# Ledger of designs, part 157: peptides against a protein of PDB entry 3QIS

Target 1, 334 residues: chain A of PDB entry 3QIS
Amino acid sequence: PSLELSRREFVFENVKFRQLQKEKFQISNNGQVPCHFSFIPKLNDSQYCKPWLRAEPFEGYLEPNETVDISLDVYVSKDSVTILNSGEDKIEDILVLHLDRGKDYFLTISGNYLPSCFGTSLEALCRMKRPIREVPVTKLIDLEEDSFLEKEKSLLQMVPLDEGASERPLQVPKEIWLLVDHLFKYACHQEDLFQTPGMQEELQQIIDCLDTSIPETIPGSNHSVAEALLIFLEALPEPVICYELYQRCLDSAYDPRICRQVISQLPRCHRNVFRYLMAFLRELLKFSEYNSVNANMIATLFTSLLLRPPPNLMARQTPSDRQRAIQFLLGFLL

## One batch from the design tools (peptide; made by RFdiffusion4, then SolubleMPNN)

Design b2_p18_2_s1 (from b2_p18_2, 9 letters changed)
Fold by OpenDDE base, seed 2:
Structure b2_p18_2_s1 (fold): chain B 334 residues (1-334), chain A 18 residues (1-18)
Amino acid sequence: as target 1 above (334 residues)
Amino acid sequence: SSLPPFSEILAKANQPQE
């Protein structure tokens, strides 16, 4: 069996978080026998491609002289955004198109990723006084490394943050401030806030706006700005309540005093973000007659984002654990 | 009413709520 490929080299320029890109090519059976094709893993890989890439179709049959179109789809989700922001991973891959009883055909995938404030740590974002797209990639790496080291120092209660006045971290990320300040100014009376989805085009505009600028106003509907806040919180590499405190939050869920003590033990940036979000949500609940938002809905929604189980416990989360997590958050909303 | 400046919200959020 033999295939002819219309293209073997693919370049995905300016790949962004949640923006689908597609490149297409044709394969044709230029042999005299039917053939089966499939994308196969490389020798040491479990998957035929990286998590941000897919082929459609990834397998099929071709009769002699038959042709099929294959789409290569690049999409950066919350599951790939962090490693691409850090430069740990890149928009580079090699696909192996295998022909049954034939040869392998190699496809080269390349491109560039544009960093996002989505999927970046709270610690790193607190050090970023400018939009992430204005920060040199070398400095992003340094800020992430420094963010890890300061989190560890904060947890160890060892070194007072050397208060060099120019390098003081922000108390919360500017991106969270922008989203929450907008929602409070404009969305407190928005009917069905956090219950109506945003528009995908507006979500992309909001993400691009936060990545590239410090706007006076966020573009899009209140629903899109609200959903952008949820997406931001979901995409955090570590949730607002650090994984190390997860079990203690569940154990304290019915003791408001212990709940406050657990939150006081968060890293400074995480603690500030948590308190800021709770202050916003309590204010939003005062307008429940206009926005149809209630404490149980908000607690249920935000608990999944703010108080995520550690990855090793995700598969073991019980309905009781979920209810305790909701109760923990309710103690800050009421 | 304009939100209190972020500094004031954050000051209130950082105050130990008794």
Scores: peptide ipSAE 0.028, ipTM 0.684, DockQ to the pose 0.118
Fold by OpenDDE base, seed 3:
Structure b2_p18_2_s1 (fold): chain B 334 residues (1-334), chain A 18 residues (1-18)
Amino acid sequence: as target 1 above (334 residues)
Amino acid sequence: SSLPPFSEILAKANQPQE
């Protein structure tokens, strides 16, 4: 069996978080026998491609002289965004198109990724006084390393953040401040806030706006700005409530005094973001007559984003753990 | 209404809810 491929080299320029790109090619059975094709893992890989790449179809049958279109889809989700932002991974892969009882055909995938404030740590973002795309990629690595070290020092309560005026981290990421300031100004009376989805085009504009600028006004509807805040919180490599405090939050869920003590032990940026979000959400709840938002809905929604199970628990919560997590958050909303 | 400066928001967020 043999295949003819219309293309073997693919370049994905300016790949962005949550922006689907597609490249297509044709495979043709130029042989005299039916053939089965499949994308197969390389010798040391568990999957035929990186998490941000897929082929569609990834397998199939071709009759003699049959041709099929294959789509190579590049999509950076929350699961790949952090490693691409840091430069730990790149838009580079090799696909192996296997022909049953035939040859292997190699496809080269290349391109460039544009960093996002989505999927970047709260600590790193607090060090970024400029939009992330104004920061040299080499500095993003240094900022994440420095951020990890400062997180550890903050958890250990060892060193007060040195008062050097020029290098002081922001109290909260500018991106969170912009999103919350917009919602507080314009969305307090928005009916079905956090219940109506945003527009995908507006979400992309908001992401691009936050990655490239410090806008006076965020583009898009209040629903799109609200969803962008949810996406931002979901994409965080570590949730606003650090994984180290997860169990203590559950254990304290019915003691408001202990809950406040647990939050006081968060890294400075995480603690500030948590308190800032809770202050915003309490203000939003004052407008429940207009926005149809209630404390139980908000607690249920934001708990999944702010208080995630550690990765070792496979992101699974028992119904009891979920209820405790909601109760923990309710103690800051009421 | 502008969100008050982060310092004021943080001060309010740190007040015991009466």
Scores: peptide ipSAE 0.026, ipTM 0.677, DockQ to the pose 0.085
Fold by OpenDDE base, seed 5:
Structure b2_p18_2_s1 (fold): chain B 334 residues (1-334), chain A 18 residues (1-18)
Amino acid sequence: as target 1 above (334 residues)
Amino acid sequence: SSLPPFSEILAKANQPQE
């Protein structure tokens, strides 16, 4: 069997978080026999491509002189954003298009990624006084490493972070500050807040705005700004309640005094963000007559974002564990 | 009631809950 490929090199310029890019090529059976094609893993890989890449179709049959269009789709989700922001991964891959009883065809994927404040740690964002697109990639790596080392020191040593050195970190990330300040000013009376989805175009504008500027006003509807806050919290590499405290939150869920003690043990930035979000959500609940927001809805929605099970426990989360997690958050909303 | 300035929400969030 033999194939002809219309293209073998693909360049994805300016790849961004949640922005789909597509490139197409044609394959043609220029042989005299039917052929089966498939994308196959390289040696030592479990998958035929990186998590941010997809081929459609990834397999199929071609009769003699038949042609098929293949789409290469690049999409950076919450699952790939953190490793791309740090430069640990890059927009580079090699695809192997295999023919049954035939040869391999290599496709080269290349491009560049534009870093986002979405999928960046709370610790690193508290050190960023400027938009992430103004920060050199080398300095982003240093900020993530320093943030990890300071978090580990804070957890292990019980020593107050030595506030003595040059640039004091922000109490909360400027991005979450901007989102919550906007919602507090303009969305407290918004009917169906956090219940109506935003517009995808407005969400992309909000992400680009937060990555590139410090706006006076966030663009888009109150629903889009509210959903952008949910996406931001979901994309965090570590949730607002650190994984190390997850089990203690479940164990304390029915004791409000122990719940407050558990939160007091969070790293400074995580503790500040948690208290800030709870203060905002309690303020929204005062306007429940206008915004249709109730404590059970908010607790159910935000628990999945703020109090995620550690990756090793995700597959084992019971309905009882979910109810305890919701009850833990309710103790801060009521 | 006037919505408290963002600075007051931050100040309340940073107050030790008694």
Scores: peptide ipSAE 0.031, ipTM 0.705, DockQ to the pose 0.156
Fold by OpenDDE base, seed 4:
Structure b2_p18_2_s1 (fold): chain B 334 residues (1-334), chain A 18 residues (1-18)
Amino acid sequence: as target 1 above (334 residues)
Amino acid sequence: SSLPPFSEILAKANQPQE
């Protein structure tokens, strides 16, 4: 069996968080026998491609002189955004197109990723007084490593934040402040806030705006700005309530005093963001007659974002654990 | 009633709750 490929080199320029890019190529059976093709893992890989890449179709059958179009889809989700922001991973891969009883065909994937404030830690973002696209990639790596070390030092109560020559971190990320301040100013009377989806084009504009600027006004509808806040919170590598406190939040869910004590143990940036969000959400609840927002809806929605189970426990989350997590958050909304 | 500037909400949220 033999295949002809119209292209073997693919370049994905300016890959962004949640922005789908597609490159297409054709494969043709130029042999005299039917052939089965598949993308196969490399020797040490479990998957035929990196998590941000997909081939469609990834397998198929070709009759003699048949041609099929294959789409290479690049999409950076929340699952790949953090490692791409840090430069730990890159828009580079090699695909192996295997032909049954034939040869392998290698496809080269290359490109560049544009860092996002989405998928960046709260600690790193509190240190970023400028848009993330103005920050050198090398400094992003250093900021994530330093932010991890500061989180650990803060959790250990060991080092007073050196009030020294390092620019004081923001109390909350500017991106969260911008989103929430916009929603507070313009969306408190918005009917079906957090219940109506945003527009995908507007979401991309909001992401690009936050990555590249400090806007006076966020573009898009109130629904798109609200969804952008949800996406931002979901994409955090460490949730607003740190994984280390997850179980304690569940255990304290029916004791408001213990709940407050658990929150007081959060790292400074996480604690500030949590209190800031709770203050905003309590303000939205005062406008429930206009915005149709109620405490149960908000608690249910934001609990999955703010109080995520640790990755090792995700598969074990019970309906009881989810209800406790909701009850924990309700104690800050009521 | 004018909504308090969100900066005041942030300031209150960052104060130690006694």
Scores: peptide ipSAE 0.032, ipTM 0.712, DockQ to the pose 0.142

Design b2_p18_2_s2 (from b2_p18_2, 6 letters changed)
Fold by OpenDDE base, seed 2:
Structure b2_p18_2_s2 (fold): chain B 334 residues (1-334), chain A 18 residues (1-18)
Amino acid sequence: as target 1 above (334 residues)
Amino acid sequence: PPLPPFSEILATAAKDEP
């Protein structure tokens, strides 16, 4: 069996969070026998490609002189955004197109990723006074390392942050402030807020706006701005309530005093973001006659974003755990 | 009104937490 490939080198320029890119090529059976093709894992890989890449179709049959189009799709989800923002992963891969009883064909994937404030830690974002796209990649790495060290120092109740010459971190990320300030100003009377989905094009504009600028106004509908806040919270590598406090939140869910004590133990940036979001959501609830927002809806929606089970417990979350998590959040909304 | 400058929101949120 033999294949001819129209292209073997693919470049994905300016890859962004939640923006699909596609490159296509043709494979042709230039042999005299039918062949089966498949993309196969490299040695030591579990998958034929990185999580942000796919081939469509990834397998198939070709008769002699038959041709098929293959799409290479690049899409950075919440699952890949953090490792691409840090530069731990890159837009580089090698695909192995295997021909049954034939040879392997190698495809080279390359490109560049544009960092996003989505999928960046709250600690790192609190240290970013400028849009993430203005921050040199070398400084992003340093800010993530520093953010981890400061989280650990805060959790260990070690030495007060030496108020030394390091620029004081923001009390909350500017991106969260921009989203919440916009929603507070313009969306308090928005019917079906957080119940109507945003537009995908507007969501991309909002993400690009927050990554590249400090706008006076966020573009898009109130629904798109509201969904962008949800996407932001979902994409956080560490949720607003840190994983280490998850079980304590569930255990305290029916004691409002213990709930507040648990929140007081969050890292400063996480605690500030939590309190800020709760203050905003309580304000939205005052306009329930206009926006159709109620405490149970908001608690149910935001609990999955703010109070995520640790990855090792995700598969074990019970309906009781979910109800306790909702009850924990309700104690800050009522 | 704009959400009071983030300092006041945090100061209010910190006052509403006993």
Scores: peptide ipSAE 0.032, ipTM 0.705, DockQ to the pose 0.102
Fold by OpenDDE base, seed 3:
Structure b2_p18_2_s2 (fold): chain B 334 residues (1-334), chain A 18 residues (1-18)
Amino acid sequence: as target 1 above (334 residues)
Amino acid sequence: PPLPPFSEILATAAKDEP
């Protein structure tokens, strides 16, 4: 069996978070026998491609002189965004198109990723006074390393950040401030806030706006801005409530005094973001007659974003643990 | 313009902690 491929090299320029890109090629059975094709893992890989790449179809059967279109889909989700932002991973892969009892055909995937404030740590974002696209990639790595070291120092020493450091971090990320300030100003009376989905085109415009600028106003509907806040919180590599405090939040869920003590132990940026979000959400609850927002809905929604179980416990989360997590958050909303 | 000092917003948020 043999195949003819219309293309073997694919370049995905300016790949962005949540922006689907597609490249197509044709495979043709130029042989005299039917053939089965499949994308196969390389020798050391469990998957035929990286998590941000997909082939469609990934397998199939071709009669003699039959041709099929294959789509190569590049999509950076929350699962790949952090490693692409740091430059730990890149838009580079090699696909192996295997022909049963035939040859292997190698496809080269290349391109560039554009960093996003989505999937970047709260600590790193608090050090970024400019949009992430204005920050040199070398400085992004340094900011992540410095962020890790300061988080560890904050946890170990309770030392107030020395006010004499030449570049004082922001108290909250500018991106969180922009989203919340917009929602506070314009969305408090928005019917079905956090219940109606945003528009995908507006979400992309909001992400691009936050990555490239410091706008006076965020583009899009209140629903799209609200969903962008949810996406931002979901994409955080470390949730607003750090994984190390997860169990203590559950254990304290019915004692509001202990809950506040647990929050006081968060790294400064995480603690500030948590308090800022809780203050905003309490303000939205005052407008419940207009926005249809209630404490139980908000607690249920935001608990999954703010108080995530550690990755090793995710598969073991009980309905009781989820209810304790919701109850923990309710103690800050009521 | 510089972002308004986050200090004012956090000072309000921290005052509303009972």
Scores: peptide ipSAE 0.030, ipTM 0.683, DockQ to the pose 0.084
Fold by OpenDDE base, seed 1:
Structure b2_p18_2_s2 (fold): chain B 334 residues (1-334), chain A 18 residues (1-18)
Amino acid sequence: as target 1 above (334 residues)
Amino acid sequence: PPLPPFSEILATAAKDEP
């Protein structure tokens, strides 16, 4: 069996968070026998491609002289954004198109990723006074490493950060401040806020705006700005409530005093973001007659974003754990 | 009113913790 491929080299320029890119190629059975093709893992890989890449179809049959179009889809989700922002992963892959009883055909995927404030740690973002696209990638790596080390130190030692000549970190990421300040100014009276989805085009404009600028106003509808806040919180490599405190939040869910003590143990940036979001959400709840927002809805929505189970426990979250997590947040909204 | 400067929001949120 043999195949002819219309293209073997693919370049995905300016790949961005949540922006789908597609490249297509054709495979043709130029042989005299039916062919089964499949994308196969490389020897050490569990999957035929990286998490941000997909082939469609990834397998199939071709009769003699049959041709099929294959789409190579590049999409950076919340699951890939962090490793691409840090430069740990890159827009590079090799696909192996296997022909049953035939040859392997190699496809080269290349490109560049444009970093996003989405999927970047709260600690790193608190050190970024400029848009992430203005920060050199080397400095992003250093900021993430330093952020991890300071987080670990802050969990171990209530030592006041020595007021050394290091640029004082922001109290919250400017991106969260921009989103929440916009929502507070313009969206408190928005009917069905956080219940109506935003527009995908507006979400992309908001992401690009936050990644490239410090805007006077965020573009898009109030619904798109609200959803962008949800996407931001969901995409965080570590949730606003650190994984280490997850179980303690559940255990304290019915004791408001213990809940506050648990929050006080968060790293400074996480604690600031949590308190800021809770203050915003309490303010939003005062406008419930206009925005149709209630504490139970908000607690249910934000619980999945702010209080995520650790990766090792995700598969074991009980309905009771979810209810405790909701109750934990309710204690800050009421 | 505009959200008070982020410093004041944090100061208010910190005062609402007993």
Scores: peptide ipSAE 0.024, ipTM 0.670, DockQ to the pose 0.102
Fold by OpenDDE base, seed 4:
Structure b2_p18_2_s2 (fold): chain B 334 residues (1-334), chain A 18 residues (1-18)
Amino acid sequence: as target 1 above (334 residues)
Amino acid sequence: PPLPPFSEILATAAKDEP
């Protein structure tokens, strides 16, 4: 069996978080026998491609002289954004198109990724006074490493933040400040806030806006700005409530005094973001007659974002753990 | 009254927590 491929080299320029790109090619059975094709893992890989790439279809049958279109889809989700932002991974892959009892055909994937404030740590973002697209990629790596070390020092209470460092970190990321300040100014009376989805085009504009500028006004509807805040919180490599405190939040969920003590142990940036969000959400709840927002809805929504289980515990979440997590957050909303 | 800039809410919340 043999295949003819219309193309073997694919370039995905300016790949962005949550922006789907597609490249298509044709495969043709130029043989005299039916053939089965499949994308196969390389010798050391569990998957035929990196998490941000897929082929559609990834397998199939071709009759003699049959042609099929294959779509190569590049999509950076929350699961790939952090490693691409840091430059740990890149828009580069090799796909192996295997023909049963035939040859292997190699496809080269290349391109570039544009870093996003989405999927960047709160610690790194607090050090970024400019939009992430103005930060050299080499400095993004250093900022993530330094931010990890500063987080660890802050948790250990070993080093007062050296107030003498020429650049004091922001109290909260500018991106989250911009989102929340916009929602506070313009969305408190928005009916069905956080219940109505945003527009995908507006979400992309908001992401691009936050990655490239410090706007006076965020583009898009209040619903799109609200969803962008949810996406931002979901994409954080570490949630606003650090994984190390997850179990303590559940254990304290019915004691508001212990809950506040747990929050006081968060790293400064995480603690500030948590308090900032809770202050916003309490203000939003004062307008419940206008926005249809209630404490149970908000607690249910934001708990999954702010108080995520550690990756090793995700598969073990009980309904009781979820209810405790909601109760923990309710103690800051009421 | 115009809602205070959310920046003022942060500054107030940071004062009221010991």
Scores: peptide ipSAE 0.026, ipTM 0.670, DockQ to the pose 0.121

